# Designs tried in a protein design run: peptides against a protein of PDB entry 7MKK. Part 48

Target 1, 71 residues: chain A of PDB entry 7MKK
Amino acid sequence: SMKEKVKAKLVEIRKFVPFIRRVRIDFQDTLSKVQGHRLDALVNLLDREDVSMSSLNKIEVIIDKLRTRFN

## One batch from the design tools (peptide; made by RFdiffusion4, then SolubleMPNN)

Design b2_p20_1_s1 (from b2_p20_1, 9 letters changed)
Fold by OpenDDE base, seed 4:
Structure b2_p20_1_s1 (fold): chain B 71 residues (1-71), chain A 20 residues (1-20)
Amino acid sequence: as target 1 above (71 residues)
Amino acid sequence: SEEKKVNEMLDELLSLLDSL
């Protein structure tokens, strides 16, 4: 079901929460204030259970961009 | 909707990261 797919995707995405947190802190001076705030919002979003597949797919792209830029 | 707000935030973040 879509619900199961969303849950599975969310579990995979959540594996990167520590990475996102580290990017937020380690590169705080490089990031703009708004970039930092949006990363904080992203981490908070991933605490929720009601994230759509569409949103999770966007988050995956975001993580890929972060990985490219910040290892 | 909540999803719309979330997606708008994510789209903004994508744009912001493209400017890095």
Scores: peptide ipSAE 0.720, ipTM 0.929, DockQ to the pose 0.858
Fold by OpenDDE base, seed 5:
Structure b2_p20_1_s1 (fold): chain B 71 residues (1-71), chain A 20 residues (1-20)
Amino acid sequence: as target 1 above (71 residues)
Amino acid sequence: SEEKKVNEMLDELLSLLDSL
């Protein structure tokens, strides 16, 4: 079901929360204030259970960009 | 809506990260 797919994707994306936190801290001086704030917001968002598939797909792209730049 | 607000934030973040 769509609900199960959303749940599965959320679980997978949450695996990257420690990575996002590390990026936020390790590159704090490199990131703009706005970028840092949005990363904080992203981490907070991932604590929620009511994230749509559309949003999760965007978050996946964001994580990909972070991995490319900071991995 | 909350979803619209979230998506707007995510879209902004996507754009901001392209500027890194």
Scores: peptide ipSAE 0.720, ipTM 0.929, DockQ to the pose 0.863
Fold by OpenDDE base, seed 1:
Structure b2_p20_1_s1 (fold): chain B 71 residues (1-71), chain A 20 residues (1-20)
Amino acid sequence: as target 1 above (71 residues)
Amino acid sequence: SEEKKVNEMLDELLSLLDSL
């Protein structure tokens, strides 16, 4: 079901939370304040259980961009 | 809606990351 797919994707995306946190801290001087604030918001969002598949797909793209830039 | 607000935030973040 879609509900199960969302749950599975959320579990996989959450594996990258430590990475996002490290990007936020290690590159604090490179990131703008607004970029940092949005990364913080992203981490907080991933603590929730009511994230839609649409949002999760966007988050995957974000993570890919972060990985490309910072790893 | 909350979902709309979340998506707007994510879209903004995507745009911001393109400017890195």
Scores: peptide ipSAE 0.720, ipTM 0.929, DockQ to the pose 0.861
Fold by OpenDDE base, seed 2:
Structure b2_p20_1_s1 (fold): chain B 71 residues (1-71), chain A 20 residues (1-20)
Amino acid sequence: as target 1 above (71 residues)
Amino acid sequence: SEEKKVNEMLDELLSLLDSL
């Protein structure tokens, strides 16, 4: 079901939370204030369980961009 | 909606990261 897919996707995306936190802190001086703030918001968002598939797909793209830039 | 608000934030973040 779509609900199960969302749940599974969320679990997979959450595996990158430590990475996102590391980017936020390790590159704090490189990131703009707005970028840093939005990354904080992203981490907080991933604590929720009511994230849609649409949002999770966007988050996946975000993580890919972060991985490309910050390893 | 809550989802709309979230998606707007994510879209903004995507845009910001494109400027890195």
Scores: peptide ipSAE 0.721, ipTM 0.929, DockQ to the pose 0.851

Design b2_p20_1_s2 (from b2_p20_1, 9 letters changed)
Fold by OpenDDE base, seed 2:
Structure b2_p20_1_s2 (fold): chain B 71 residues (1-71), chain A 20 residues (1-20)
Amino acid sequence: as target 1 above (71 residues)
Amino acid sequence: KKEEEEEKLLDELEELLDSL
């Protein structure tokens, strides 16, 4: 079901929360206030259970971009 | 709508990352 697919995607995406937090901290001095706030918001969003598949797919793209830029 | 605001947040974040 779509519900089960969303849950599975959320579990996979949440594995990157420690990475996102690490980027936020390690590069705090080079990030703008807005960029830092947006990363915090991303982490907070992943704490929710009601995230759509559309949003999760976008988050996956964002994480890929973070990995490319920040290791 | 909540979902629209969420998508907007993610779009803005992606745009900001393009400027890094």
Scores: peptide ipSAE 0.392, ipTM 0.834, DockQ to the pose 0.830
Fold by OpenDDE base, seed 3:
Structure b2_p20_1_s2 (fold): chain B 71 residues (1-71), chain A 20 residues (1-20)
Amino acid sequence: as target 1 above (71 residues)
Amino acid sequence: KKEEEEEKLLDELEELLDSL
């Protein structure tokens, strides 16, 4: 079901939460306040259980961009 | 509404990251 697919996607995306937190801290001095705040918001969002598939797909793209930019 | 706000947040974040 779509609900099961969402749960599976969320589990996979959550594996990157430590990475996002690390980026936020390691590059705190180079990020703007807005960028830092948005990264914090992203981490907080991933604590929720009711994230849609469309949002999870966007988050995956965002994480890929972070990985490319920050290793 | 909450989902729409979430989507806007993510779109903004993606755009900000493109400018890094």
Scores: peptide ipSAE 0.396, ipTM 0.836, DockQ to the pose 0.890
Fold by OpenDDE base, seed 1:
Structure b2_p20_1_s2 (fold): chain B 71 residues (1-71), chain A 20 residues (1-20)
Amino acid sequence: as target 1 above (71 residues)
Amino acid sequence: KKEEEEEKLLDELEELLDSL
């Protein structure tokens, strides 16, 4: 079901939460306050269970961009 | 509306990351 697919994708994306937190901390001095806040918000969003597939797809793109820029 | 706010937040974050 779509619900199961969403849950599965959420589980996979959550595996990158430690990475996002690491980026937030390691590059704190180079990130603007707003950028830092947005990364924090992203992590907080991934704590929720009511995230849509559309949002999860966008988050995946965001994580890919982070991985490209921050190794 | 909640989903729209979430989408807006993600779009804004993506745009900010493009400026890194």
Scores: peptide ipSAE 0.392, ipTM 0.834, DockQ to the pose 0.873
Fold by OpenDDE base, seed 4:
Structure b2_p20_1_s2 (fold): chain B 71 residues (1-71), chain A 20 residues (1-20)
Amino acid sequence: as target 1 above (71 residues)
Amino acid sequence: KKEEEEEKLLDELEELLDSL
């Protein structure tokens, strides 16, 4: 079911939360305040259980961009 | 609307990262 797929995707995406937190801290002096605030909001969003599949797919794209640019 | 706000947040973050 879609619900089961969302749960599985959320588990996989949450594996990158430590990475996102590291980017936020390690590049704090390089990032603008707005960029930092958006990263904080992204981490907070991933603490939720009701994130849609559409949002999770977009978050994967964002994580790929972070990996390319920062690690 | 909550979903739209979430989508807007993610779009803005993606655009900010593209500007790095």
Scores: peptide ipSAE 0.389, ipTM 0.832, DockQ to the pose 0.887

Design b2_p20_1_s3 (from b2_p20_1, 9 letters changed)
Fold by OpenDDE base, seed 5:
Structure b2_p20_1_s3 (fold): chain B 71 residues (1-71), chain A 20 residues (1-20)
Amino acid sequence: as target 1 above (71 residues)
Amino acid sequence: KKEEEENKLLDELLELLDSL
């Protein structure tokens, strides 16, 4: 079902939460306050169980951008 | 709506990351 697909996607995306947290901390002085706040909000969002597939797809793009820039 | 707020957050973050 679509619900199961969303859950599976969320599980995969959540694997990058430690990475996002490390980016937030390790580059805190490089990131703007707004960027840092948005990363915090992103991590908090991923703690939720009701994230849509559309949102998860956007988050995947965000993670790809972070990986490209912050290794 | 929560979804609208999520989309706003994610879109803003995408835009900010494009400026890195």
Scores: peptide ipSAE 0.505, ipTM 0.872, DockQ to the pose 0.862
Fold by OpenDDE base, seed 4:
Structure b2_p20_1_s3 (fold): chain B 71 residues (1-71), chain A 20 residues (1-20)
Amino acid sequence: as target 1 above (71 residues)
Amino acid sequence: KKEEEENKLLDELLELLDSL
């Protein structure tokens, strides 16, 4: 079901939460306040269980961008 | 709706990241 797919996707995306947290900390001096805040919000969002597939797909793109820039 | 606000957050973050 779509619900199961969403849950599976969420589990996979959550594997990157430590990475996002690390980016937030390691580049805190480089990031603007708003950028830092948005990263914090992203982490908080991933703690939720009611994230849509559409949102998860966007988050995947975000993570890819983060990996490109900060990996 | 919550999803709309969530998407707005994500869109804003995408825009910010593109500006780095």
Scores: peptide ipSAE 0.505, ipTM 0.871, DockQ to the pose 0.904
Fold by OpenDDE base, seed 3:
Structure b2_p20_1_s3 (fold): chain B 71 residues (1-71), chain A 20 residues (1-20)
Amino acid sequence: as target 1 above (71 residues)
Amino acid sequence: KKEEEENKLLDELLELLDSL
């Protein structure tokens, strides 16, 4: 079901929360205040259970971009 | 509305990351 797919995707995406937190801290001096705030908000968003598949797909792209930029 | 705010956040973050 779509519900199960969303749940599975969320579980996979949440594995990157520690990475996002690390990026936020390690590069806080090179990030703008706005960028830092957005990363904090992203982490908070991933703490929720009611995230749509559309949003999760966007978050996956975001994580890929972060991985490319910050390793 | 929550979904709209979420989408706005994610879209803005994508735009910001594209400029890094």
Scores: peptide ipSAE 0.506, ipTM 0.871, DockQ to the pose 0.818
Fold by OpenDDE base, seed 2:
Structure b2_p20_1_s3 (fold): chain B 71 residues (1-71), chain A 20 residues (1-20)
Amino acid sequence: as target 1 above (71 residues)
Amino acid sequence: KKEEEENKLLDELLELLDSL
């Protein structure tokens, strides 16, 4: 079911939460305040259980961008 | 409504990242 697919994808995306936290902290002085705040919000979002597939797909793109920019 | 706010957050973050 779509519900199970969402849960599975959420589990996979959550594996990147430590990475997002590292980006937020390690590059805190490089990031603007708004960028840092948005990353904090992203981490908080991933703590939720009711994230849609659409949102998870966007988050995946975000993570890819972060991985490209912050290596 | 929560999803809409969620999408707004994500869209804004995407835009910010594209501006780096």
Scores: peptide ipSAE 0.505, ipTM 0.871, DockQ to the pose 0.856

Design b2_p20_1_s4 (from b2_p20_1, 9 letters changed)
Fold by OpenDDE base, seed 4:
Structure b2_p20_1_s4 (fold): chain B 71 residues (1-71), chain A 20 residues (1-20)
Amino acid sequence: as target 1 above (71 residues)
Amino acid sequence: KKEEEEEKMLNELLELLDSL
């Protein structure tokens, strides 16, 4: 079901939360204030259980962009 | 509205990352 797919995707995306937190801290001086704020909001969003598949797919793209520009 | 705000935040983050 779609619900099961969302849960599975959320589990996979959450594996990158430590990476996102590291980017936020390690590059705090490089990131703009607004970029830092949006990364904080992203981490907080991933603590929730009601994230849509559409949002999770966008978050995967965001993580790929972070991995390209950061470690 | 909550979903729209979430999507807006993610879209803004995508745009900001493209500016790096």
Scores: peptide ipSAE 0.577, ipTM 0.883, DockQ to the pose 0.877
Fold by OpenDDE base, seed 5:
Formats: sequence, structure tokens, C-alpha cells
Structure b2_p20_1_s4 (fold): chain B 71 residues (1-71), chain A 20 residues (1-20)
Amino acid sequence: as target 1 above (71 residues)
Amino acid sequence: KKEEEEEKMLNELLELLDSL
């Protein structure tokens, strides 16, 4: 079901939460206040269980961009 | 809508990251 797909996607995306947290902390002085705040919001969002597939797909792109920039 | 605000936040983050 779509619900199962969402849950599976969320599990995979959550694997990157530690990475996102480290980017936020390690590059705090490099990131703008807005960028830092958005990263915090992203981490908080991933604590929820009601994230849509659309949002998860966007988050996947965001993580890819972060990985490209911050390794 | 909460979902709309979520989408807005994610879109803004994408735009900000494109500036890096």
C-alpha cells in the first residue's frame, strides 16, 4: 500500500538524520541563520510519522544536495 | 494547511541549498 511505501521511505530517509544534524552543527558558522533554522526544521519534521510521500521525495533531494556539498 | 507549510519550508530549503 501507499502507506507502507511511505513508512519504508521514511525509514530510509531517517538514516540520514545524524548526517543532517552533523551538517547543522559542524557548519553552523558557514550556514546562514535561515539555512540553519531550516535544517533544524527538517530534522524535526523527520521525527513525525505523518510525512507525505511528496515531502519525503523532496527531502531525498535535499539530502542529496547536502551530501554533494558537505560529503 | 500544515502540509502546505511543510512544502513551503522544504521548497525554501531547496532554494537556499542551491545557493551553496
Scores: peptide ipSAE 0.577, ipTM 0.884, DockQ to the pose 0.822
Fold by OpenDDE base, seed 2:
Structure b2_p20_1_s4 (fold): chain B 71 residues (1-71), chain A 20 residues (1-20)
Amino acid sequence: as target 1 above (71 residues)
Amino acid sequence: KKEEEEEKMLNELLELLDSL
């Protein structure tokens, strides 16, 4: 079901929360204030259970961009 | 709406990351 697919995607995306937190802290000097705030908001968003599949797919793209730039 | 604001935040973050 779509609900099960969303839950599975959320579990996979949450595996990158420690990475996002590390980017936020380790590269704080090269991030703007707004970029840092948006990364904090992203981590907070992933604490929720009601994130849509559309949002999770965008978050996956964001993580890929972060990995390319920072690791 | 909350979902719309969430999508807007994610789009803005994508745009900001394109400038890194």
Scores: peptide ipSAE 0.576, ipTM 0.884, DockQ to the pose 0.842
Fold by OpenDDE base, seed 1:
Structure b2_p20_1_s4 (fold): chain B 71 residues (1-71), chain A 20 residues (1-20)
Amino acid sequence: as target 1 above (71 residues)
Amino acid sequence: KKEEEEEKMLNELLELLDSL
């Protein structure tokens, strides 16, 4: 079901939360305040259970961009 | 509205990351 797919996607994306937190901290001097705040918000969003597939797909793109830029 | 705000935040983050 779609609900199951969303849950599975969320579980996979959550595996990158430690990475996002590390980027936030290790590159704090490189990131603007706004960028830092948005990363914090992203991490907070991933704590929720009601994230749509659309949002999860966007988050996946965001993570890919972070991985490209920050190893 | 909550989902709309969430999407807005994500879009803004995408744009900000493109500026890195």
Scores: peptide ipSAE 0.579, ipTM 0.884, DockQ to the pose 0.797

Design b2_p20_2_s1 (from b2_p20_2, 10 letters changed)
Fold by OpenDDE base, seed 2:
Structure b2_p20_2_s1 (fold): chain B 71 residues (1-71), chain A 20 residues (1-20)
Amino acid sequence: as target 1 above (71 residues)
Amino acid sequence: DEEKELEEISELIDEALKEV
């Protein structure tokens, strides 16, 4: 079901939460306050259980961009 | 709005990518 697919996708995306947290902290002095707050918001969003598939797909793209920029 | 928030995050990351 779509619900099962969403849950599976969320589990996979959550594997990158430690990475996002590392980016937020390791580059805290380099990132603007706005960028830092947005990364915090991203982590907080991934803590939710009601994230849509559309949002998860967008988050995946964001994570790929973060990986490109921050190794 | 969750979708709007994600768009804003994406835009800020895109700006950061331009500096690479």
Scores: peptide ipSAE 0.210, ipTM 0.752, DockQ to the pose 0.085
Fold by OpenDDE base, seed 4:
Structure b2_p20_2_s1 (fold): chain B 71 residues (1-71), chain A 20 residues (1-20)
Amino acid sequence: as target 1 above (71 residues)
Amino acid sequence: DEEKELEEISELIDEALKEV
């Protein structure tokens, strides 16, 4: 079902939460306040259970960009 | 709006990508 697909996608994307948190901390001195806030917001979104597949797909793209920028 | 928030996050990351 779509619900099961969403749950599976969320589980996979949540594997990157530690990475996002690490970026937030390790680069805290180089990130702007706005950038830091946005990373916090991203993590907060992933802590939610009610995330759509559309949002999860967008989050995946964001994570890929983060990985490109922050290794 | 979650979609708007994600768009803003993406834009800020794109901006960060410009800074080497």
Scores: peptide ipSAE 0.214, ipTM 0.754, DockQ to the pose 0.086
Fold by OpenDDE base, seed 1:
Structure b2_p20_2_s1 (fold): chain B 71 residues (1-71), chain A 20 residues (1-20)
Amino acid sequence: as target 1 above (71 residues)
Amino acid sequence: DEEKELEEISELIDEALKEV
C-alpha cells in the first residue's frame, strides 16, 4: 500500500540522520547560521511520522546534494 | 509550510555547492 511505501521510505531516509547531524557539527565553522539551522530543521522533519512521499522524495534529493558536497 | 522549508534547504545547499 501507499502507506507502507511511505513508512518504508521514511525508515530508509532516517538512516541518513546521523550523517546530517555529523555534517552540521563537523562543518559548523563553514556553514552559515542559516544553513546550520536548516540542517537542524531537516533532522527535526525526519523525526515526524506524517511526512508525505512527495516530501520524502525531496528530502532524498537534499541528502544526495549533502553527500556530494560534504562526503 | 513543509514544502517551502524543503525548497529553502535545497536552495541553501545549492549555494554551498557553488562556493567550493
Scores: peptide ipSAE 0.210, ipTM 0.752, DockQ to the pose 0.085
Fold by OpenDDE base, seed 5:
Structure b2_p20_2_s1 (fold): chain B 71 residues (1-71), chain A 20 residues (1-20)
Amino acid sequence: as target 1 above (71 residues)
Amino acid sequence: DEEKELEEISELIDEALKEV
């Protein structure tokens, strides 16, 4: 079902939460307040269970960009 | 709006990538 697909996608994306948190901490002094807040917001979004597939796909792209910049 | 927030996050990261 679509619901199961969303749950599976969320589980896969949540694997990167430790990475996002690490970026937030390791680069805290170089990130702007806005950038830091946005990373916190991104983690908070991934803690939710009602995230749409559309949002999860966008988050995946964001994580790929973060990996390009910070890993 | 969650989608607007994600768009803003994406834009900020794109700006950071341009500095590389």
Scores: peptide ipSAE 0.209, ipTM 0.753, DockQ to the pose 0.085

Design b2_p20_2_s2 (from b2_p20_2, 11 letters changed)
Fold by OpenDDE base, seed 3:
Structure b2_p20_2_s2 (fold): chain B 71 residues (1-71), chain A 20 residues (1-20)
Amino acid sequence: as target 1 above (71 residues)
Amino acid sequence: DEEKELEEISEMIDEAIKEV
């Protein structure tokens, strides 16, 4: 079901939450307040259980971009 | 708006990549 697919995708994406948190902390001195807020918002979104498949797919692309820039 | 927030995050990262 779509519900099961969303749950599985969310589990996989959440594996990168520690990485996002690390980026936020390690680069805190170089990030503007708005940039820091955006990374915090991304983490907060992944803490939710009602994230759509569309949003999860977009977040996956964002994480890939973060990995490109921040290792 | 969640979609707008995700777009802004994506754009921020794109700009950060261009600086490298």
Scores: peptide ipSAE 0.320, ipTM 0.805, DockQ to the pose 0.085
Fold by OpenDDE base, seed 4:
Structure b2_p20_2_s2 (fold): chain B 71 residues (1-71), chain A 20 residues (1-20)
Amino acid sequence: as target 1 above (71 residues)
Amino acid sequence: DEEKELEEISEMIDEAIKEV
């Protein structure tokens, strides 16, 4: 079902939360307040249970960009 | 909203990539 697919996608994307948190901390001194807030917001969004598949797909693209830039 | 927030996050990362 779509619900099961969303849950599976969320589980997979949440595996990158530690990475996002590390980026936030490791680059804290170089990130602007706005940039830091945006990364915090991304993590907070992934803490939610009610994230749509469309949002999860967008988040996946964002994570791929983060990985490209921040290893 | 959530979509706008994700767009802003994506744009921030795109800008960070351009700086390298």
Scores: peptide ipSAE 0.322, ipTM 0.805, DockQ to the pose 0.085
Fold by OpenDDE base, seed 1:
Formats: C-alpha cells, sequence, structure tokens
Structure b2_p20_2_s2 (fold): chain B 71 residues (1-71), chain A 20 residues (1-20)
C-alpha cells in the first residue's frame, strides 16, 4: 500500500539522520546560523511520522546534494 | 510550510556547492 511505501521510505531516509547531524556539527563554524537552523529543521522534519511521499522524495534529493558537498 | 522549508534547504545546499 501507499502507506507502507511511505513508512519504508521514511525508514530508509532516517538512516541518513546521523550524517545530517554530523554535517551540522563538523561545519558549525563554517555554516551561518540560518544554514545551521535549516539543517536542524531537516532533522526535525524526519522525526515526524506524517511526512508525505512527495516530501520524502525531495528530502532524498537534498541528502544526495549534502553527500555531494560534504562527503 | 514544509514544502517551502525543503525548498529553502535545497537552495542553501545549491549555494554552498557554488561557493566551493
Amino acid sequence: as target 1 above (71 residues)
Amino acid sequence: DEEKELEEISEMIDEAIKEV
């Protein structure tokens, strides 16, 4: 079902939460306050259970960009 | 707005890629 797909996608995306947190910490001196807050917001969003598939797909793209830039 | 927030995050990363 779509609900099961969303849940599975969320589980997969959450595997990158430690990476996002690490980027936030390791580059804290380089990132502006606004940039840091945006990364925090991304992590907070992934703590939610009501994230849509559309949002999860966008987050996946964001994570890919983060990996390109920061690792 | 969640969509706007994700857009802002994406734009931030795009700018960070341009800077380095």
Scores: peptide ipSAE 0.323, ipTM 0.806, DockQ to the pose 0.085
Fold by OpenDDE base, seed 5:
Structure b2_p20_2_s2 (fold): chain B 71 residues (1-71), chain A 20 residues (1-20)
Amino acid sequence: as target 1 above (71 residues)
Amino acid sequence: DEEKELEEISEMIDEAIKEV
């Protein structure tokens, strides 16, 4: 079902939460308040269970961009 | 707005990549 696909996608994306948190911490002194807040917001979104497939696909792209820049 | 927040995050990272 679509619901199961969303749950599976969320589980896969959540594997990168430790990475996002590490980026936030390692670069905390160089990030602006706004940039830091945006990374925190990204993590907070991934803590939710009501995230749409559309949002999860966008988050996947964002994580790929983060990996390009920071890993 | 979740979509707006994601757009702002994406734009932030795009700018950070351009600085390299």
Scores: peptide ipSAE 0.321, ipTM 0.805, DockQ to the pose 0.085

Design b2_p20_2_s3 (from b2_p20_2, 9 letters changed)
Fold by OpenDDE base, seed 3:
Structure b2_p20_2_s3 (fold): chain B 71 residues (1-71), chain A 20 residues (1-20)
Amino acid sequence: as target 1 above (71 residues)
Amino acid sequence: SEMEELDEISELIDEAIKEV
């Protein structure tokens, strides 16, 4: 079901939370306050259980960009 | 909304990638 797919996708994306946190900390002095806050917000968003598939797909793109730049 | 929040996050993170 769609609900099961969302849960599975969320589990997979959450595996990158430690990476996102590392980007946030390693480049804290380079990032603006708002940029750092948005990275924190991204992590916080992934703690929620009500994230839609469309949102998860966008988050995947964000993570891909971060990985391209930082790992 | 969730989508609005995500759009804002995406824009600023994309900007951060360019500046870092």
Scores: peptide ipSAE 0.222, ipTM 0.751, DockQ to the pose 0.087
Fold by OpenDDE base, seed 4:
Structure b2_p20_2_s3 (fold): chain B 71 residues (1-71), chain A 20 residues (1-20)
Amino acid sequence: as target 1 above (71 residues)
Amino acid sequence: SEMEELDEISELIDEAIKEV
């Protein structure tokens, strides 16, 4: 079901939360305050349980970009 | 909305990627 797909997607994306946190911390001094706050917000979004598939797909794109740039 | 927030996050993160 779609609900099961969303749940599975969320579980997989959450595996990258530690990576996002590392980027946020490692580049604390080079990021603007607003950029840092947005990275924090991204992590906070992934703590929610009612995230839609469309949102998860957007988050995945963001994570892929971060992974490309920051390993 | 959540989607609007994600759009703003994406734009700022893209800028950060270019600047860092």
Scores: peptide ipSAE 0.217, ipTM 0.747, DockQ to the pose 0.087
Fold by OpenDDE base, seed 1:
Structure b2_p20_2_s3 (fold): chain B 71 residues (1-71), chain A 20 residues (1-20)
Amino acid sequence: as target 1 above (71 residues)
Amino acid sequence: SEMEELDEISELIDEAIKEV
């Protein structure tokens, strides 16, 4: 079901939360306060249980960009 | 909305990627 697909996707994406937090911290001196806040907001969004599949797909793209740039 | 928040997050993260 779509519900189960969403849950599975969320589990996979959450594996990258520590990475996002590290980017936020490691580049804190370079990032503006607003940029840092947005990375924090991304992590906070992934703590929610009601994130749509559409949103999860967008988040996956963001994570891929971060991985390309910072790893 | 969730969509609007994600758009804002994406834009600022894109800027961060360019600046760092």
Scores: peptide ipSAE 0.207, ipTM 0.741, DockQ to the pose 0.070; fails the geometry check
Fold by OpenDDE base, seed 2:
Structure b2_p20_2_s3 (fold): chain B 71 residues (1-71), chain A 20 residues (1-20)
Amino acid sequence: as target 1 above (71 residues)
Amino acid sequence: SEMEELDEISELIDEAIKEV
């Protein structure tokens, strides 16, 4: 079901929350305040329970970009 | 809405990445 797919994808995407937090902290001296805030906003979004599949797909793209740049 | 927030976050993150 779509519900099960969303649940599974959310679990998988949340595996990257520590990575996002590390980017924010490890590069805090080089990132602007607004950049740090943007990363915090992304983490906060992933803490929500009711995230749609379309949202998760967008988040996945964001994480892929971050991984390309910072990992 | 969630989608509106995500769109904003996505754009902001994209901008942030380009600025690094």
Scores: peptide ipSAE 0.223, ipTM 0.746, DockQ to the pose 0.087

